# Ledger of designs, part 102: peptides against a protein of PDB entry 6FRK

Target 1, 411 residues: chain A of PDB entry 6FRK
Amino acid sequence: NEEVLNAMLKEVCTALLEADVNIKLVKQLRENVKSAIDLEEMASGLNKRKMIQHAVFKELVKLVDPGVKAWTPTKGKQNVIMFVGLQGSGKTTTCSKLAYYYQRKGWKTCLICADTFRAGAFDQLKQNATKARIPFYGSYTEMDPVIIASEGVEKFKNENFEIIIVDTSGRHKQEDSLFEEMLQVANAIQPDNIVYVMDASIGQACEAQAKAFKDKVDVASVIVTKLDGHAKGGGALSAVAATKSPIIFIGTGEHIDDFEPFKTQPFISKLLGMGDIEGLIDKVNELKLDDNEALIEKLKHGQFTLRDMYEQFQNIMKMGPFSQILGMIPGFGTDFMSKGNEQESMARLKKLMTIMDSMNDQELDSTDGAKVFSKQPGRIQRVARGSGVSTRDVQELLTQYTKFAQMVKKM

## One batch from the design tools (peptide; aimed at target 1 D335)

Design b2_p30_4_s1 (made by RFdiffusion4, then SolubleMPNN; from b2_p30_4, 13 letters changed)
Fold by OpenDDE base, seed 1:
Structure b2_p30_4_s1 (fold): chain B 411 residues (1-411), chain A 30 residues (1-30)
Amino acid sequence: as target 1 above (411 residues)
Amino acid sequence: SKLEELKKKLKEEEDVELKLFLKLMIYELS
């Protein structure tokens, strides 16, 4: 029994190390799991694998929970949020994502660029802010980040902004001068929250980086970026351990919408390669895809229309990058759709939807849409002309629909 | 289970659009 436990723990520890979990945390987790497992209960014929997985999951949940309640902005007040992090962490992009998140929730939100060290920092922030229609402040001439931050905060306080986000300088190296500048900015603007932005792809360096920031500035929140790629997010555990601060959001791509509130259970499930069923369910619920129950009922009865297919394609597109959706389904690795295949797949879905936009209600709502078109070939020509595609493209769509409908009937 | 059958079909399917659909169906049934 102990040999089996040790073998299984070795596999789990290897997987966690491959997920960029800090070696000290993996060691501690291994010891905690060993202490939590009753070897006598393992002997009684319980599924040893499930028991170990549950124990591992429970210990990972504890590592993500710093035991501190996350800061939340107060409605009707002026909330100053200062961002800190290294260059290339995605800090500037994350400022825009957070600003856009609060703006969409009905908060009066603005952005301040206090990065005077990086050439083009203000232009980048301005571009992102303008694209999202977020008010912004910065300078092309002022070189003191304290002056820019102070003036920007004062301006937006006087204009009764509720969320005031301050982006700071990020450098490639942990330099004392950078940390002193961040401290001077923090002292001048007195932020309500300091957010540390961390790149998940830096692996074992996450602990030392997060500690260096926490030792110089009062980090109260963590945002983890680049969780869309090969980064399994194990570095996030190191950031929580070092900062003793909760992860509040995650960045899941390059788009402004590739940003979500952090959820512990989905994150740990993804880290273990179990898939993010809960995060996917939550994302579906957030999209008010209430029509899913009605669709599930139709599917149970073997009914599937072209409209039902169109609604499913809309749901795919609303869920965001298809690779992320697939990575959330258990047993579908992140590699199932290469970036090239994802864009091509989304373009194909969009083309199919454009063809269906040229169909009438009789065609869309028929339980045998393919038969409606086969009986009256003039419908194919009308739809092809209306959507600017070939008659072949419409026939290919109807062939796909027929395959889907046959699969639904076999369910 | 229906879910296992869909997962099996997804592994066997080469059509990209059909794979997308199967993944949605697997999600909705999960």
Scores: peptide ipSAE 0.005, ipTM 0.296, DockQ to the pose 0.195
OpenDDE base, seeds 2, 3, 4, 5: peptide ipSAE 0.006, 0.018, 0.014, 0.015; ipTM 0.200, 0.269, 0.351, 0.429; seeds 2, 3, 4, 5 fail the geometry check

Design b2_p30_4_s2 (made by RFdiffusion4, then SolubleMPNN; from b2_p30_4, 12 letters changed)
Fold by OpenDDE base, seed 2:
Structure b2_p30_4_s2 (fold): chain B 411 residues (1-411), chain A 30 residues (1-30)
Amino acid sequence: as target 1 above (411 residues)
Amino acid sequence: DELEKLKELLREEEDAELKLFIKVLMYQLA
């Protein structure tokens, strides 16, 4: 029994190391899992694998929990959020993503570029902010980041902004001059939250980098970037351990919408390759798909109408980036849909919906929609004329519907 | 059991639209 436990723990430890989890944390996890597993309970015929997996999961959840409540902005107040991190961490992009996230939630949000070191930093921020319609501040002439940050914060405070995000200079190396500059900026603007932005792709360097920032500035939150398909996110555990600060958001790509609140269980599930069933559930629940019960009952009975297909396509369009949803399904890596395929799929779905908008209730609500059209070909011509498409396009839709209905009948 | 069936169907399906549909069903059943 102990040999089996040790073998399974070795596999888990290897997988965690391959996920860029720090070796010290992996060792600690192994010890904690061994102490949490009662060998006597394992002898009683419980699925040893499930027990070990559950113990590993629990201990990983503890490693992601710093025991500190995440800072949250206060509505109707001025919340100053300072971003810190290395150059190339995705800090500037993440500032824009966070600003956009709060703006979409109805917060009066703005961006300040206090990066005077990098040529074109302000132009990059301005481009991102303008694209997202976020107010911004910066200078082409002022070289002191303290002055820019102070003036920008004052300006946006006077304009009653609720979320004031300050982007700072990043460096390639942990230079004392960078940390002194960050401290001077922090002292001048008195941020309500300091966010450390970490690139998940830096692997084992995550701990040392996160520690160097925490030792110099009062990091209170972590954002992990580049959690797109290649980075398993083990560096996030290292950042939490080093900063003793919660992960508040994750960046899952380059698009402004490739940004989500951090959830512990989904993240750990993904880290273990178990998928994110819980994040999938939560995302479903956020959509208020109240009609899910009726759909589930129809699916159980092998019933699927053109209306049911239309409603599913509407739900698809409401869910946002499918790449994120796929990354939540166990066994489906983020590589399963290239960004190009998603846009083409959305355009195709929209075309199909436009055709269905020209169908009547009898056609939409038929349990055999394809048969309704096959019995009365004049319906195809009507729908084609109504939607401005060819009769062939309508036939292609009906063919697609038939494939879906056949799949549902196999459930 | 339904979720596992959908996972199997998703593995076997080559049609991108059907895959998307299965994923949406999985999302609703989850």
Scores: peptide ipSAE 0.025, ipTM 0.547, DockQ to the pose 0.165
OpenDDE base, seeds 1, 3, 4, 5: peptide ipSAE 0.025, 0.030, 0.031, 0.018; ipTM 0.551, 0.562, 0.515, 0.404; seeds 1, 3, 4, 5 fail the geometry check

Design b2_p30_4_s3 (made by RFdiffusion4, then SolubleMPNN; from b2_p30_4, 11 letters changed)
Fold by OpenDDE base, seed 2:
Structure b2_p30_4_s3 (fold): chain B 411 residues (1-411), chain A 30 residues (1-30)
Amino acid sequence: as target 1 above (411 residues)
Amino acid sequence: SKLEELKEKLKKEEDVEIKLFLKKKIFELA
């Protein structure tokens, strides 16, 4: 048992290291998982693999939670958000994405370019802001970022902006002069939030970079960029551990709308190569599907009746857009049910239910409903006449039921 | 215990996986 646990933990630890999770965090997680799993209770028939996966998932969720509530802007107030981060972290692009996110939510949002170090920084910000129709401030002549930031913040405060985003200079090296400049800007504008922007693609360097920023500047929030298909996001755990600050948003591409609020469960699920099981549970619970405990127990025993199928069809029709739920299952893409296929499937389900409404309790409650109809073919003709369908439609329903009941018996 | 909470969560996850598998299969049959 301990050998199996150690082998599985080794695989998980390897996968986490390959996802750019810091080696210290992986070691701590391994110890915490070992302490959370009682080896004696692992003998009692729970799927050891699921138990280890769940324990790992719980410990990763704790690593993403710094125990600090994320700052949120206050509606009708002037909220100054200062961005800090290295050059190439996606900081300037992320400023525009955050501004656009708040603008789309009906916030009066603006951008300030206080990057005097990078040639063309203001032109880049101006281009992004203009495309998004976001008001902007900056200078082509002023070289002091403190002056630009102060003037820009004052201007937009006087114009009653609610979200004032300040982009600062990024450098390639962690230079003391950069941190001094950031402190001078922060002291001048008195930001309500300081956001550290981190590139997820820098791998194991995430911890050292995030720590260097936190040691010099009062980082209160983290945004992780480049969480498109190449970065597994393990660096995000390192940033949270180093900054002790929550991840508030993630950048998922190059487009201005490739930006979303951080969600712990989907992120950890993606990091582990799992589906969003917790979001799926929450979505299933929101749908009040709990009334089916008796059905789940029947299914675990390989029992499935035509009534059980009817009740499942009713539940599906009550759930609304089932395509959203399927997209949360591991291995089911969001495209698995197009909206057109869902309406057609709902019409088919309603037709099948209308056929079953013409069945009697003996037919509905039989554990072998197909055999009841096969023994007495006159039942098929009765149901067909009662529901206004062909005998073939009833036979097709019974064939579908039989396939489903055989599948349940193999579960 | 932390382990009972884990068992209860695993049971809920399994129950949801079963419900969803069934629903998926029902949609494949419809």
Scores: peptide ipSAE 0.030, ipTM 0.447, DockQ to the pose 0.075
OpenDDE base, seeds 1, 3, 4, 5: peptide ipSAE 0.000, 0.016, 0.000, 0.000; ipTM 0.287, 0.303, 0.194, 0.178; seed 1 fails the geometry check

Design b2_p30_4_s4 (made by RFdiffusion4, then SolubleMPNN; from b2_p30_4, 10 letters changed)
Fold by OpenDDE base, seed 1:
Structure b2_p30_4_s4 (fold): chain B 411 residues (1-411), chain A 30 residues (1-30)
Amino acid sequence: as target 1 above (411 residues)
Amino acid sequence: DELEELKKKLKEETDVELKLFLKKKMYELA
């Protein structure tokens, strides 16, 4: 029993490390899971894998909860939100995404560019703000970020703005001069919230980066960016651990709408490669695709056919940044995304669709498509021949479908 | 920066499997 536990924990720990979870957190999680598992209950014929997965899930949920309530803006007040983070973290883009998010909710929002170091920072912010119809402030001539931030905050306070977002200078490296500048800006404008923006793609460096910011600036919130199909999100756990601050939003792509409130359960499910059906449903509802309501109702009833999977793949292909949506589909997260760029992921999806194009309506519309094929193995050979693939490729598709359909039934 | 952090973690790490993982990740980044 202990050998089986250790083997399964090894697989989980490997998957978490591959997801850029901090090595110290993986060790701690391993020990916490071992302590939480009753070996006697595992001996009694309980699904050992499910029990370990549940224990892992529970411990990961604790790691993303700093035990601190997230700051929320007060309606009818002037809320100053200062953004901090390295250059290339997506900080400037995230300022615009957050401003747009609040504007869409009926908040009077504005943006201030206090980045005087980067040439064209103000032009970039102005371009993003103008596209989103968000009021903005900055200077082409003032070089002191404290002056720009102070003047901009005062201007927008006098104009009764409710959400005042201040973007600061980023550096390529953690430099004391950057932190002193950020501290001077923070002292001048007295922000109600300081948001640290972290790039999830920096992997094992997330802890050290997040710690360096927290040690110099009173970070109260975290936004994790680049959670598009390359960043496995494990760095987010490191950010929470180091900053002791909640993740409030995630950036899931380059578009201004590729921004969502942080949800713990979907995030951990995605991190474990379980998929985020809820987040997929939410995103599908936002896109107002004609066939979405029928699919959502089927998913709510725990019904999922090979045709429903095909339609989801078609929708994914229509929705643009393909990697983001595949990572939300249960059973496609880790293994489907791990081996290739976005083009390879699309090629794999097209291959799966081509296999399904060789299926008949009885096979596609069955609520238990895998059982239809298992009862009549000749169907696998027919589909394999029709699609120009191996019988193994068809079996792999059916295995993926079965895993997905089992997850849908548990929701 | 990730490579330097991995080097630091590798020096502090005692677990053989985690050392192997860190070495692999360092090789992928080098």
Scores: peptide ipSAE 0.036, ipTM 0.651, DockQ to the pose 0.008
OpenDDE base, seeds 2, 3, 4, 5: peptide ipSAE 0.034, 0.017, 0.000, 0.028; ipTM 0.657, 0.361, 0.256, 0.477; seed 4 fails the geometry check

Design b2_p30_5 (made by RFdiffusion4)
Pose (drawn by RFdiffusion4):
Structure b2_p30_5 (pose): chain A 374 residues (1-38, 47-273, 303-411), chain P 30 residues (1-30)
Amino acid sequence: NEEVLNAMLKEVCTALLEADVNIKLVKQLRENVKSAIDNKRKMIQHAVFKELVKLVDPGVKAWTPTKGKQNVIMFVGLQGSGKTTTCSKLAYYYQRKGWKTCLICADTFRAGAFDQLKQNATKARIPFYGSYTEMDPVIIASEGVEKFKNENFEIIIVDTSGRHKQEDSLFEEMLQVANAIQPDNIVYVMDASIGQACEAQAKAFKDKVDVASVIVTKLDGHAKGGGALSAVAATKSPIIFIGTGEHIDDFEPFKTQPFISKLLGQFTLRDMYEQFQNIMKMGPFSQILGMIPGFGTDFMSKGNEQESMARLKKLMTIMDSMNDQELDSTDGAKVFSKQPGRIQRVARGSGVSTRDVQELLTQYTKFAQMVKKM
Amino acid sequence: EEIEELKEEYEEADPFLKVFYRKKLYEAFF
């Protein structure tokens, strides 16, 4: 049985290593689901599913904008990850939700970058800012957020150039662009086909600049996006959106469950009964209930107080014979009145007859009356 | 007055219900 756990466990470790999941997290997840584990494919895959939900959970809720206030969003990520594409996908998303959205092109390096964001904004009917001539992104971002602030826009999305960590020049310039415009949220856009080099770059981005949200693009293809587990752990940020194509409307919010599945592949007879059950539990205590000075009108009249401390176990064989629908019903007596067929099965395996209940049903009706009167 | 009413109800009650009234009398005293 120790061999059936390991053959089926190394088959999921290969399923995650093929889904570009970091080898550090696969080896760690393997011994996490091994230590926490101490119709067969369901008792195993359910334990695997709960262990994955534990990893995709960063514990941090997403940054959401406020209507009637200026929200500046700054995009960061590697070269070619889909920043300019996801810039228009997001401005189009909020603009359709009713936000005064605008775009700013703070890329002064990439050829045809302003022309790219201009044509994406021209198509989606979204205001845009940038420059062919301005070579300083700190100047384009500052003079753009200033312009769209004096025009009272609520979503101001600043696009930046692609950068990698070994370029300290572009990492300083990213930090200065973030310090000039002071964004409310910084989004780390990552390609879904990224391999093992993801945790190092995503971590260096978090160090130089404050990353609060992560977007995974190019998920409409074969890439399952296992590199996102390493960006969530590195940036400490949740995934808010995913990209699912080249168009502007190929964009939707991140849901954890489908991504993990792809990455993996009035008084009733019942109340009359419980009040009784507590009066029998407090039943050997009936002599305490006759204690009150001036209140002892009677005690154990006609000896019937002894069988009121004996009827509740026989009535419990009826509850023992009841399932969760009859037991958890608001009116435990209405489930059997409509279907007196349930009065025969309760009588079979519990040894009580269907006759005994007629005297109980009269005793029930009287008890149900004096509580609605209570 | 409430205790008198409970006594009257208790006198008129069926013997299997008298244990429930006794509980009320006990709670009314405490």

Design b2_p30_5_s1 (made by RFdiffusion4, then SolubleMPNN; from b2_p30_5, 17 letters changed)
Fold by OpenDDE base, seed 1:
Structure b2_p30_5_s1 (fold): chain B 411 residues (1-411), chain A 30 residues (1-30)
Amino acid sequence: as target 1 above (411 residues)
Amino acid sequence: SEAEELKKLLEEAEPELKIFLKLMLFLLAM
């Protein structure tokens, strides 16, 4: 029994190390799991794999909980949120994502650019803020981030903003000058929350970076970025362990809406390759698929049109990166699709949609589907010319549609 | 193995999720 336990724990420890979980945390987890497993229950013929998986899951849940309540903004008050983190962590993009999140929740939100070190930092923030219709402040002439931050906070306090987000300078390395600047900004604006932004893709470096920030600045919250299909998320555990601060949000892609509140259970499930079926169902339901009840009813009658296929393609494109959606399915790791394969699949999907954009309503809504085109070959030539593709590409789309319609009708 | 696990999930899934999973399988086979 102990040999079997040790073998299975070795596999789990290997998988956690491959998921960028810090080696010290993996060792501690292994000891905690060994102490939590009843060897007598393992002898009773219970599914040893399920018991170990459950024990590992419980210990990972404890590692992601710092035992500290997350800060939350107070409605009708002025809440100053200061962002800190390395250059390339996604800090500036995350400021815009958080601002957009609160704006969509009906908060009066604004952005301040106090990054004077990076050329074009203010232009980048201004572009993101303008696209999201978020009020912003910054300077092209002032070089002191303390002055910019103080003036911007005062301005937006006087205008009764509820969420005031301050973006600071990021450095490429841990420099004492960066931490001194961050302390000067923090002392001047007196933030209600300091958010450390961490890139999940830096793997084993997460602990040392998170610790260096916590040792110099009073980090109260963590946001983990680049939790797209390439980052296994193990660095998030290292950030919590080093900062003793809760993860409040995660960044899941490049879009401004690729940002969600942190949920412990789905995150640990994904980290273990168990998928997130509940989160997949939630994402499918958040797509106001009022059209899906109508589609399900059409499918019961054996009907599936080119329009029905087009609408399903639009729904997939709204769900976010295809790799993340697949990573929510059990047995599909986030790494199942390389970025190259994902981009190619999305390019193929967009090509099919562009061909369908050149179809008329009679073709899209036809219950005969591809047979409308076979009865009148001039339709194929019209669609091909309208979409700038070959007649072969249109015939391939119709062949794919026919195969897909047969698969969907077998429900 | 992944395709078999997805087939099992497809059998147990609600109709909305079945359509979605079939669409994912279609896109993966393209």
Scores: peptide ipSAE 0.185, ipTM 0.760, DockQ to the pose 0.024
OpenDDE base, seeds 2, 3, 4, 5: peptide ipSAE 0.171, 0.167, 0.184, 0.171; ipTM 0.744, 0.738, 0.755, 0.741

Design b2_p30_5_s2 (made by RFdiffusion4, then SolubleMPNN; from b2_p30_5, 17 letters changed)
Fold by OpenDDE base, seed 2:
Structure b2_p30_5_s2 (fold): chain B 411 residues (1-411), chain A 30 residues (1-30)
Amino acid sequence: as target 1 above (411 residues)
Amino acid sequence: SEAEELKELLKKAEPELKIFLKLMLYLLSM
């Protein structure tokens, strides 16, 4: 039993190290898991693998929880949020994503560019803010970030903004002058929250960088960027351990919408390759599939129409990137579909929908759409002409519908 | 196997999620 435990723990520890989890945290996890597992209960025929996985999951959840409640903005108040982080961490992009997130939630949000060091920092922020219709402040002439930050915060306070985000300079190296500048800005604007932005792709460097920021600046929150499937989530654990601060959001891509509130359970599940079933359920439920009850009732009666298939394709298209949805299913890694295959699959779905847009209500609402077309082949030719496709493409759609309907009816 | 985990998920999923997972499996088989 101990040999089996040690072998499985070695596999998990290897996977966590490959996920850029800090070696000290992996060692501590291994010890904590060993102490949490009753070897006698493992002998009693319980699924040893499930028990170890559950113990590992529980200890990873503890490593992501700093035991400190995340700061949250107060509605109707002026909340100043200062961003800190290295150049290339995605800090400026993340400022825009956070502002957009709060704006979509009905908060009066604004952005301040206090990055005077990087040429074009203000232009980049201005471009992002303008695209998102977020008010912004900055200067092309003022070189003191303290002056820009102070003036911008005062301006937006006077205009009754609720979320005031201040982007600071990021440097490539830990420079004492950068930390001094960050302290001067923090002292001048008195932020309600200081957010450290960390790039997950820097791997084992996450701990040292996060610690250097926390040792100089009172980091209260962490945002992890570049979690777009290729980035190893293990750096997030290192950031929490070093900063003793909660992860509040994650960036999952380059788009302004590729930003979500951090959820511990889904994140750890994904880190272990267990997917995110809860997040998949939440996404399916957020689609307000009010018609799902009607569909479920039809399915109980063995009914599934071409319209029902069309509506399900519309729902899939609304859920976002297919690769992200698949990566929420256990066993389907985020790399299961290449970006190329995703675009091809979406193009196929759009083609099928375009063919269905040329069908009439009698064809769409038939309990056996394929039989309607088989009885009257002239319908295939009409739909083919209407959608600009071959009769073969319409027959292929009907074959696909028949296969899908058979699979769904076996529920 | 990944297929067994999906089958266990499909057994426990609510009807809405089952339909969705079946759709996804279908689209993956295309």
Scores: peptide ipSAE 0.110, ipTM 0.670, DockQ to the pose 0.023
OpenDDE base, seeds 1, 3, 4, 5: peptide ipSAE 0.100, 0.035, 0.089, 0.073; ipTM 0.663, 0.572, 0.632, 0.613

Design b2_p30_5_s3 (made by RFdiffusion4, then SolubleMPNN; from b2_p30_5, 17 letters changed)
Fold by OpenDDE base, seed 3:
Structure b2_p30_5_s3 (fold): chain B 411 residues (1-411), chain A 30 residues (1-30)
Amino acid sequence: as target 1 above (411 residues)
Amino acid sequence: SEAEKLKEELKKAEPELKIFYKLMLALLAM
């Protein structure tokens, strides 16, 4: 039992290290998991793998929880949110994403560009803000970020804005001059929340970076960016550990909509490569898809029809932007979901549904739909003509259906 | 395992089918 535990823990530790989890945190997790697993319960014939996975999951959840309640803006108040982070962390884009998030929630939101160091910082913020219809402030001539931040905060306070987001200068390197500038801005505007923006792709450097920011400014929240790429987000655990601050949001792509509230369970599931099954279950439950129980029961019996596939395609179309749904899938970077690719994916899904709309009830409701079409090839030609597609497109759909139906039959 | 085959098909699938397979995995986990 102990050998099996040690072998499985070695695999998990390797996977966590490959997910950019800090070596110290992985060691601590290994010890905590060993202490939490009753070896006697493991002897009782329970699925040892599931027990270890659950114990690992539980300890990772604790590592993401700083034990501090996340700051939340107060409705009807003027909430000043200062952003800090390195250049290239996605800080400026994240300011716009956060502003857009609150605007969509019915908050009166604005953006201030206090980045005087980067040429074109204000133009970039202005472009993003204008595209999102978010009010903005900045200067082309003022070089003191303290003046810009103070004037912008005062202006938007006087205009009764509820969410006032201040973007600060970022540099490629941690420099004392940058930290002094951030401290001066923070002292001048007295933010209600300081948000550290971290790039998840920096891997093992996350701890040292997060600590350097926390040691200079009172970071109260973390936003992790680039969780769309190859980064599994293990560096986020290091940021929480170093800042002792909760992750409040994650950036899951380049688009303004590629931004979501941080959820612990989905994040850890993604980190472990288990899937954001829970976040997808949450979305499925939010959709009040009453027929899910009937489908689950069919799937448990190895039954799956073309109609069941069609109904799930309808459900997917109701779930919202494909980018957000794919961002929930482990190992799928949102690089697959450029805006062009999302529209193309929706067009492909609609095409598949249009092919199914040209099928009859016998074809749709057959538990062996592929065999119905294989026995009578004239059905493929009828469906192709009815849907305005090639016979190849119908065959491709039937191939995808058949692959899935075969998996369900073996589950 | 069938779960490994599903993960392989997930990797090769078009984005819309990836969402589909993930949805089905979520439903199977309920």
Scores: peptide ipSAE 0.172, ipTM 0.749, DockQ to the pose 0.102
OpenDDE base, seeds 1, 2, 4, 5: peptide ipSAE 0.056, 0.043, 0.031, 0.158; ipTM 0.692, 0.675, 0.567, 0.748

